# Ledger of designs, part 223: peptides against a protein of PDB entry 5HOI

Target 1, 351 residues: chain A of PDB entry 5HOI
Amino acid sequence: FRYMPFSPAGTPFGFTDRRYLTMNEVGYVSTVKNSEQYSITVSFFDVGRFREYHFEDLFGYDLCFLNEKGTLFGQSKTGQIQYRPHDSIHSNWTKIIPLQAGERITSVAATPVRVIVGTSLGYFRSFNQFGVPFAVEKTSPIVALTAQNYRVFSVHYSQFHGLSYSLSELGTSSKRYYKRECPLPMSLPNINSDMKKDANLDYYNFNPMGIKSLFFSSYGDPCIFGSDNTLLLLSKWRSPEESKWLPILDSNMEIWKMSGGKETTDIHVWPLALAYDTLNCILVKGKHIWPEFPLPLPSEMEIRMPVFVKSKLLEENKAILNKKNEIGADTEAEEGEEDKEIQIPVSMAAE

## One batch from the design tools (peptide; made by RFdiffusion4, then SolubleMPNN)

Design b1_p22_6_s1 (from b1_p22_6, 11 letters changed)
Fold by OpenDDE base, seed 3:
Structure b1_p22_6_s1 (fold): chain B 351 residues (1-351), chain A 22 residues (1-22)
Amino acid sequence: as target 1 above (351 residues)
Amino acid sequence: DPVLPSSEPNEKLIKRVQELME
């Protein structure tokens, strides 16, 4: 196992000279390899609120986090971080995070008030937005971070215990835990089943945890989108005993429904954010499960708990077709390629 | 046709999925 740098919705280079370092509801950060240098571009979906900017990256930043106030960059091996406010009124700052031998920065997060750095040895480092340190805590190895305001959602990995998560609040004086290294019921990528396609191997080598993204919802609930393309939401996290992960969307099922039940193996959902009851996402067509260049426009997908099993829908549709064929036996049905639109029952569509 | 009371987002999304299947 190798700890890889994680950024929310980051993409691999694949066979290209370019990738997305991160993307979310605010925008997308791309990097292009130019010989020994990189050109980074920070782009925004709200072009009226923000202006796109670019700069030369001499460090090879492989970690990124975008928010409404700035972009945090990190270099996983050197420990260098840079914060770049979007507003020119505020200065950029750089810092070197001290790393032990073999330690890597695995994830970074930034809010308008906090900067967080997580490492492969489980060092959790917190800063203010100006790079002034608050604390260093030792946790289980950190594999992913996201943050909203003062709240941090961290994903941890142990070879013995698998995935765990923490939910914490970084106040001015102390860190409060709502959840501390609790089991995370997310499926890891199945190397034996999923690695049959070279594109899946490239993505696995880039992101061995299969965490496509993690974010806070607009309501402030931790969300994670794994390799199974299921959106998990942590409900009732304010009550530690009542807290549960809800599978609020099976994106493969929703794409399959929207296709009329056709094969959708080349249509992929790439998660950006959860805004109210809609997953903001990129629909990706092709062999790669991640968006290429240019970035398609975001789409909104309503959240729906996966109550229905695909097999039952297919059986019900076969039963309806068989009943139609039994009733229709007297009319010469022309051999038209009946586009077998799977009639999803209205009751299944309203839940 | 099950007229899903598709919110405007869902109609756009269904259309976009159809466009990607063509």
Scores: peptide ipSAE 0.329, ipTM 0.764, DockQ to the pose 0.238
Fold by OpenDDE base, seed 5:
Structure b1_p22_6_s1 (fold): chain B 351 residues (1-351), chain A 22 residues (1-22)
Amino acid sequence: as target 1 above (351 residues)
Amino acid sequence: DPVLPSSEPNEKLIKRVQELME
């Protein structure tokens, strides 16, 4: 297993000279190879609120986290991090994270009040927004981080225990755990079944955990979107005994329903954020499961518990079709192949 | 009155999926 640098909704280069370092509801960060250098662009969806900016990257930043106040960059091998406020009023700062031999920064996160660095050896480093250190903690190896305000959602990996997660709050004086290295019920990418397509192998080599993104919802609940294209939300995390992961969206099922039950193997959901009851996402058409350039406009997908089984819906629709054909068989009318949309029962729109 | 989530996101999304199926 190789620890790879993770950024939320980051894309591989593939066969191109460009990729997205990260994207979310605020915007997207792209990097373009220019010989031995990189050009980084920070773009925003709300062009009225924010101005796009670019800079030359001499370090080859492979980690990124975007928020409403700034962008955090990191270099996984050298341990260099840079925070760039969007507003020119605040100065950029750079820091080197001390790394042991073979240690990598695996993920970074930034809020308006905290900067977090996680490593392949499980060093969890916390800073304020000015790069002043608070603490260093030794955890299980960190593979992904996200943060909102003072809260941090961390994903850990062990060869013996698989995936675990922590939910913590970084106060001024102390770290509080709501959850500490609890099992994460997310499926890992299946190398043997899914790697038959070259595009899946390229993505697996970039992101071997298959975590497309992780974020906090607008309500402050931890969310994760895995390789199975299911959005998991951590419900009731304030009550340790009641806390559970909810599969709030099967995006492959929703795309299949919206297509009228057609084959949708070339349509992919790329997660950005969860705002209220809607997944903000990019719909991607093509062989690659990630967005290419130019970035399509974001779409909103309503969250829905995966209650339906495709096979059962197809059988029920076939039975309805057969009954309609038995009633209609007395009239020789060439009723053309009407694209019979799968009627989703209206009753599920009201809960 | 609970403002029913506007059908608009789903209609736009369905339309976008249909456009991607063409």
Scores: peptide ipSAE 0.328, ipTM 0.769, DockQ to the pose 0.332
Fold by OpenDDE base, seed 2:
Formats: structure tokens, sequence, C-alpha cells
Structure b1_p22_6_s1 (fold): chain B 351 residues (1-351), chain A 22 residues (1-22)
């Protein structure tokens, strides 16, 4: 296992000179290699609210977090971080996070009120939006971070304990835990099954945890989207004893339903955010599970708990087809073997 | 009445999935 820099919905370079550093409901941050430099562009989906901007990156930022007020950048090896407000009223600031030998920044997060840095040694560093430090805490190794307002969702990895998560609130004087290093029931990428496709190996090398994204919902619930393409939501996190992860969407199942039950191995869901009951996502066509350039427009996918079994739906549809053929056998029309679209009952798309 | 989420997002998404399957 190797600690890699994680950013929400970040993409690998692959065989290209460009990638997305991060993307969410606000927009997308791209970086392009230009010799020994990088050109970073911060783009927005709401072009009426925000103006796209770019700058030259001499540091090779490999970490990014975008919010409605600014963009946080980080360099995993050097420990440099930069915050860039989207408005010109507030100044950019840069600082160096002290790193031990072999330590890496593994994730960064920023809200309008907090900046968070997590490391491969489990250093959790908190700052205000101006880069003033609050605290340093030692945790299990941090592999991913997201934040909303004062709340932080952190994912941790231990070789002995696997994945865990914490949910905390960063007040002015103290950190409160709602959850502290609790087991995270997310499936890790299966090297043996998934790595038959070179594209999956490239993505695994970029992101060994298979966490495509993590975010807070519009209601402030922690969400995670893993390599299994299932959206998990942490329900009832305010009640420690009642808190549970809910699989609220199997995106592969939903794409399969929307296709009329056809093979959809080349259509991929790339998660951005959860707004109310709708997953904001990019639909990706092709071999790579991540979006390329130009970025397609976001799509909205309603959340649905995965109650249906694909095999059972296929058997039921075969049984319906066989009954129609038995009733239709008295009319001689040799209408050809057209690929009979599996009529997924509209009711099963509404339940 | 539970406000059924508007069919509009799903119709647009279904159409986009179909367009990607062509």
Amino acid sequence: as target 1 above (351 residues)
Amino acid sequence: DPVLPSSEPNEKLIKRVQELME
C-alpha cells in the first residue's frame, strides 16, 4: 500500500498532460503540465456567479479542495499549501506545513471558515480561513478529508484495522467528535477482479483506496462514493448509538435501469455532490472511469436504496417474453430477432 | 401529498444515458 494525495473527484493524468485536481457542485479545477510548470484553471458551473481564473503553478500542486469562497491547493511532498479566494477582495495566502521524513500531505479540505490538512502519519492540522493555526492532533493515518462549515469528515487507514472514519466539529476553542475512528464499511478495490482492465490499474495507482469522492450532503450528512460505485450516507450521526451507513444509491444499477437493462460497462458515474435527494454527477462514456476533457455537463441522479436484484429482474422479463411468444404463436409473422429491450417496469423505477 | 420528485431530472438523465448508448 502507498499513501497517495487524495482530492474529491480528482482524476489521474493517465497518458495525458492534463487532469482534474478536484471537482464538485461548485466547479472543477484542472491542471496542465507545461514543461516543468503547471497551469491551473479554476472553472465554475455557475458562470453567472463566478468567473473562471487561471494561474501558473511552480510547485506542482497535487491536492485541491474547491468551495464557494475559494480554492485550497497543496503539495503532498513539500507541505506547501495555498488558499486562493475566488473574489479579488481577499488576498491569497501561502504557508508550509512542517512534514517529517517520508510524511506526505494526503488530503486537504477548506470551508469558508476552516482549512484542514491531513497527513500519512495521521497529523490533523486545523486553521482558520486566513491560515491561522488552531491545533495539531495525532490520529490514525489520514487518507481523505472533506469539510462543510465547521464539520470535518476524515477517512483513516491502518494496515491492521483497515478503513475508519471520524466526524468532528472544529469550534473556536475545541474539537468535538461525533464519531472517532469508527470502522468504515466501504469495500476496497479488488486488485484481482478489477485490474484485468489497464484503465483500472492506472486509477488504482492514483487512488489505492478507490474513494472517488467524499462530501457532505446539503443536509450536512457525510457521504462517500467508493470503487463499487455505491453512495454511502452516514445516517443519524448525531446519535452515536443509532448512527449507520446507508447504501442510498447503486449507480451501476441505476445506469443499468435507465439503459432498459442493456450492458452498460462503458458508462460510468463520476460523483460530484449530493443535493437533497439527487446525486450530482458526470456521466462518463468510455474505457476510463473518470471524465476527460472537455468536462461533460453534470447530470442529476435520484437516490434510491438498492432493493432490486438484477438476476431476478432478468428472469421475470424472460418469463414475460416467453408468455408473449406462447400467445403470439398463432400469427405467422417472421418479425426478426430485434434486441427486445428489457422493459423495466416504470413502477420499479419509481419504488 | 408527497411531492413526487419531478420526473424531469430522471427523464433528462434517461435521455442522456440513451444518447451515450448509441
Scores: peptide ipSAE 0.326, ipTM 0.768, DockQ to the pose 0.354
Fold by OpenDDE base, seed 4:
Structure b1_p22_6_s1 (fold): chain B 351 residues (1-351), chain A 22 residues (1-22)
Amino acid sequence: as target 1 above (351 residues)
Amino acid sequence: DPVLPSSEPNEKLIKRVQELME
């Protein structure tokens, strides 16, 4: 296993010279490879609130985190990080994170008040928004980070224990844990089933954990979107005994429903954020499970607990069709190619 | 508790999925 740099909703280069470093509800950060340099663009969905900006990257930043106040960049191998405020009121700052031999920065996160750096050796480094360090903690190897305000959601990986997560609050004087290296019930990508398509191999090489994104909901709940395209939400995390992961959306099932039960193997959900009861996402059509250029407009997908079994819905619809055909056999209805749109009962969308 | 979302399908999203199926 190789620790790869992770950024929320980051995309691989694939066969192109460009990729998204990160994207979320605020916007998207792209990088274009120009010979030995990179050109980075920070773009926003709210063009009235924010102005797009560009800069030349001489370091080859492979880590990124975007928030409403600025963008954090990181270079996984060199340990360089840079914070760039969106507004010119605050100056950019750069730091070098000390790395041991073979250590990599695996993830970075930034809020308006905190900067977090996680490494392949499990060093968790915290800073304020000005790059003043608070602490260094040794954890299990960090593979992903996100943060909201003072809260940090971290994903850890051990070869022996698999995936775990922590939820912590970075106060001024102390770190509080709500969860510390608890088991994360997320499925890892299945190399044997998923790698039959070259496009999936490229993504696996970029992101071997299959974590498409992780974020906090608008309510401050940790969310993770894995390779199975299921959105998991950590419910009741303030109560250690009551805390559970809820599969609040099977995006493949929802796309299948919205298609009228057609095969949707070329339509992919790319997660951005969870706002209230809607997953902000990009619908991607094609061989690649990630958005290409130009970026499509975001879509809102209502969260729904996956209560329905696809096989049962298909059986029920087949039974309804058979009953209609038994009743309709007495009427000389012409052999029109009835497009077998599985009418998903509107009432089953309501539960 | 997470508010269970409205049961009404997002008509815009349905239209967008249909457009992507064509």
Scores: peptide ipSAE 0.329, ipTM 0.766, DockQ to the pose 0.678

Design b1_p22_6_s2 (from b1_p22_6, 12 letters changed)
Fold by OpenDDE base, seed 4:
Structure b1_p22_6_s2 (fold): chain B 351 residues (1-351), chain A 22 residues (1-22)
Amino acid sequence: as target 1 above (351 residues)
Amino acid sequence: DPVLPSSEVNEKLAARVQEMMA
């Protein structure tokens, strides 16, 4: 296993010179290779609220987190981070995160009030929005981070324990844990079944955990979207004993239903955010499970507990078709019997 | 038939999926 830099809904380069560093409900950050440099563009879905901007990246930022106030960039190998406010009122700042030999920044997150850096050695570093450090904590190796306001959702990986998660609140004086390195019941990518398609191998090499994205819902619940295309929501996280992961959406099942039960192996859901009861996502058509360029407009998908089994739905549809064919056959059979010429026997011409 | 979309959100989604399947 290799710790790779993770950003929410980030895409690989594939065979192209460009990729998305991150995307969410606010917008999308793209990077284009330009010889030894990169050109980064920060684009927004609400073009009336935000102006697209670009800059030359001399560092090769491979980590990104976008929020409503700014963009955090990181370079996984050098430990450089940069925060760029979207407005011109606040200054950009740059910092070097000290890394040990072989340590990588694996994920970064930023809110309007916090910056978080996670590493392959499990260093959790917290800062304010101005890059002033609060604390350094040693955790299990961090593979993914997201944050909303003061809350941080972190995913950890251990070779011995697999995936775990933490949910914490970064106050001014202390970090509070709601969950600390609890088991994360997310399926890892199955290398043997899924890697038959080159596109899946490319994505696996980019993101070995198969975490397409993680975010907080509009209600402040941690969400994760894995390689199985199931959206998991952490319910009741304020009650340690009652907290559970809910599979609130099987996106493959929903696309399959929406297709009329056709094979949809070329239609993919790329998660952005969960707003209320709808997954904001990009629908992707093609070989790659991730959006290419240009980015399609976002779509909304209503969340639904995956209570239906595809086999049962196919059986029910066959039963409905068979009943329609039986009713159709019975109606054609009834119309065909009326054309029996009633031979009126001529003979009662008598008396 | 597509499973009847239970919401306007799902109707829009279904229409987009059908367009993508064409």
Scores: peptide ipSAE 0.494, ipTM 0.852, DockQ to the pose 0.287
Fold by OpenDDE base, seed 3:
Structure b1_p22_6_s2 (fold): chain B 351 residues (1-351), chain A 22 residues (1-22)
Amino acid sequence: as target 1 above (351 residues)
Amino acid sequence: DPVLPSSEVNEKLAARVQEMMA
């Protein structure tokens, strides 16, 4: 196992010279290789509110977090971080995080009030928005971070215990835990089934945990989108005994419904954010499960608890078709099983 | 206003998925 740098909705280079460092509801950060340097562009979906900007990156930033006030960059190996406010009135700052031999920054997060750095050895470092340190805590190895206001959602990995999560609030003097290294019921990427496609192996090498994104909802609930394309939401986290993960969206099922029950193996959901009851996402067409360049416009997908099983619906529709064929419709269209449009129940199509 | 869960969101999504399937 190798700890890799994680950024929310970050994409690999693949066979290209460019990738997205991160993307969310605010915008997207891209980097392009130019010989020994990189050119970084910070782009926004609300072009009326924010001005796109770019700069030359001599450090090779491989970590990024975008918020409404600025962008945090990090270099996983050197420990360098940079915060760039979107407003030029505010100064950029750079800091080196001290790393032990073999330690990597695995994730960074930034809010308008906090900067967080997590490492492969489980060092959790907190700063204010000006890079003034608050605390250093030792946790289980951190593999992903996100933050909203004063709250931090962290994902941890142990070779012995698998995935865990923490939810904390970073006050000025103390860290409060709502959840501390609790089991995370997220499926890891299945190497044996999914690695038959070269594109999946490239993504697995980039992101071995299969965490496509990690964010807070507009209501402040922790959300995680894994390799299974299921959106998990942490419900009732303010009541530790009532806290539970809800599978609020099976994006593969929703795309399958929206297709009219066709095979959709080349349509992928790339998560950005959860706004109220809608997943903001990029719909991706092609072999790669991640968006390429140019970035498509975001789409919205309504959240729904998975109630139906695709296989059972296919069996029921096959049984209905067989009954229709017994009634003398000699349409011997041997349409291949892959192209068969199935009748989705009106409740499933109108939902 | 909180966008009420409207069939309109999914109708727009369905149209986009159908366009991508063509």
Scores: peptide ipSAE 0.501, ipTM 0.847, DockQ to the pose 0.399
Fold by OpenDDE base, seed 5:
Structure b1_p22_6_s2 (fold): chain B 351 residues (1-351), chain A 22 residues (1-22)
Amino acid sequence: as target 1 above (351 residues)
Amino acid sequence: DPVLPSSEVNEKLAARVQEMMA
């Protein structure tokens, strides 16, 4: 296993010279490789609130986190981080994170008040928005970070225990845990089934955990979107005894429903954020499960707890068709099996 | 309770999915 740099909704280069370093509800950060240099562009969905900006990256930033006040960049191997406010009121700052031999920055997060750096050795480093350090904590190896205000959602990986998560609050005086290295019931990418498609292998090499994104909802609940395209929300996290992960959206099921039950293997959901009851996402068509260039406009998908299993609906529809064919022997309509629009039961529209 | 989808969000999404399938 190799720890890879993770950024929320970051995309691989693939066979291109460009990729998204990160994207969320605020905007998207792209990098273009120009020989030995990179050009980074920070773009926003609200063009009235924010001005797009770009700069030359001499360091090859492979980590990024975007918030409403600035962008945090990181270089996983060198330990360099840079914070760039979107406004010109505050100065950019750069810092080197001390890394041990073989240690990598695996994820970075930034809020208007905190900067967080996580490493492959499980060093959790916290800073203020000006790069002043608060603390260094040793945790299990960190594979992903997100943050909202003072709260941090961290994902950890152990070869022995799999995925775990922590939810913490970074006050001025101390770190408080709401959850500390608790099991994360997220499905990992299945190398044997999914890797038969070259595009999936490239993505797995970029993101071995299959975490497409993680974020806080608008209500401040930790969310994670895995390789199974299911959005998990941590409910009741303030009550440790009542806290549970809820599968609040199967995005593949929703796309399948929206297609009229057709095959949608080339339509992919790329998660940005959860705003109230809607997943903000990019719909992607093609071989790659990630958005290419130019970035399509975001779409909204309403959250729905998955009650139905696609396979069961397909079997029930086949059984209904077979019963109709047994009753209606005589009509020769050789309409090819492939294009049969599966009538979605009206009950699925009302949930 | 799962909030019943706003018909408008789902209609926009469905239209976009249909456009992508064409």
Scores: peptide ipSAE 0.502, ipTM 0.847, DockQ to the pose 0.477
Fold by OpenDDE base, seed 2:
Structure b1_p22_6_s2 (fold): chain B 351 residues (1-351), chain A 22 residues (1-22)
Amino acid sequence: as target 1 above (351 residues)
Amino acid sequence: DPVLPSSEVNEKLAARVQEMMA
């Protein structure tokens, strides 16, 4: 296993000279390779609220976090971070994070009030929005970070314990834990089954944890979207004993329903944010599970607890077909059409 | 409670999925 730099909804270069460093509900950050340099563009979905800007990156930033007030950049190997406010009133600042031999910055997060840096050795570094340090804490190795206001959702990985998560609040004087290195019930990418397609291998090499994104909902609940395309929401996190991960959306199931029960292996959901009861996402067509260029317009997908399992519906339909064939013995079963459109009951489409 | 999906959001999404399948 290798710790890789993670940014929310970041994409690999693939066979291109460009990728998204991060994207969310605010916008998207792209980087283009220009020989030994990179050109970074910070773009916004609300073009009336923010002006797109670009700059030359001499450092090769491979970490990014976008918020409503600025963009945090990081270089995983050198430990350089840069915060760039969107407003020209506030100055950019740069800092070097001290890294040990072999240590990498694995994730960065920024809110209007906090900057967080997580490392492959589990150093959790907190700063204010001006880069003034608060604390350094040693945790389990950090693989992903997101933050909203003063709250931080961190994902940790141990070779011995698998995935865990923490939910913390970064006050002025102290860090409070709501959850501290609790088990995260997210499936890791299955190297043997899912890696048969070259596009999946490229993505796995970019993001071995398969965490497409993590964010806080508009209600302030931690959300994670894994390689299984299931959106998990941490419910009741204020009550330690009642806290549960809820699978609030199976995006593969929803796309399958929206298709009329057709095969949708070339349609992919790329998560941006959870706003109220809707997943803001990019629908991606093609071999790559991630958006290419230009970025498609965002789509909204309503959250629904997965009540129906596709496999059960397929088994039930197969059982109904077999019963029909037992009654209608005489007609030659033409072998051919495996792609029989599963009629989704109208009741499942109309709710 | 999971908020019951807005039929309008799903209809728009379904139309986009159908467009992408064409």
Scores: peptide ipSAE 0.498, ipTM 0.847, DockQ to the pose 0.503

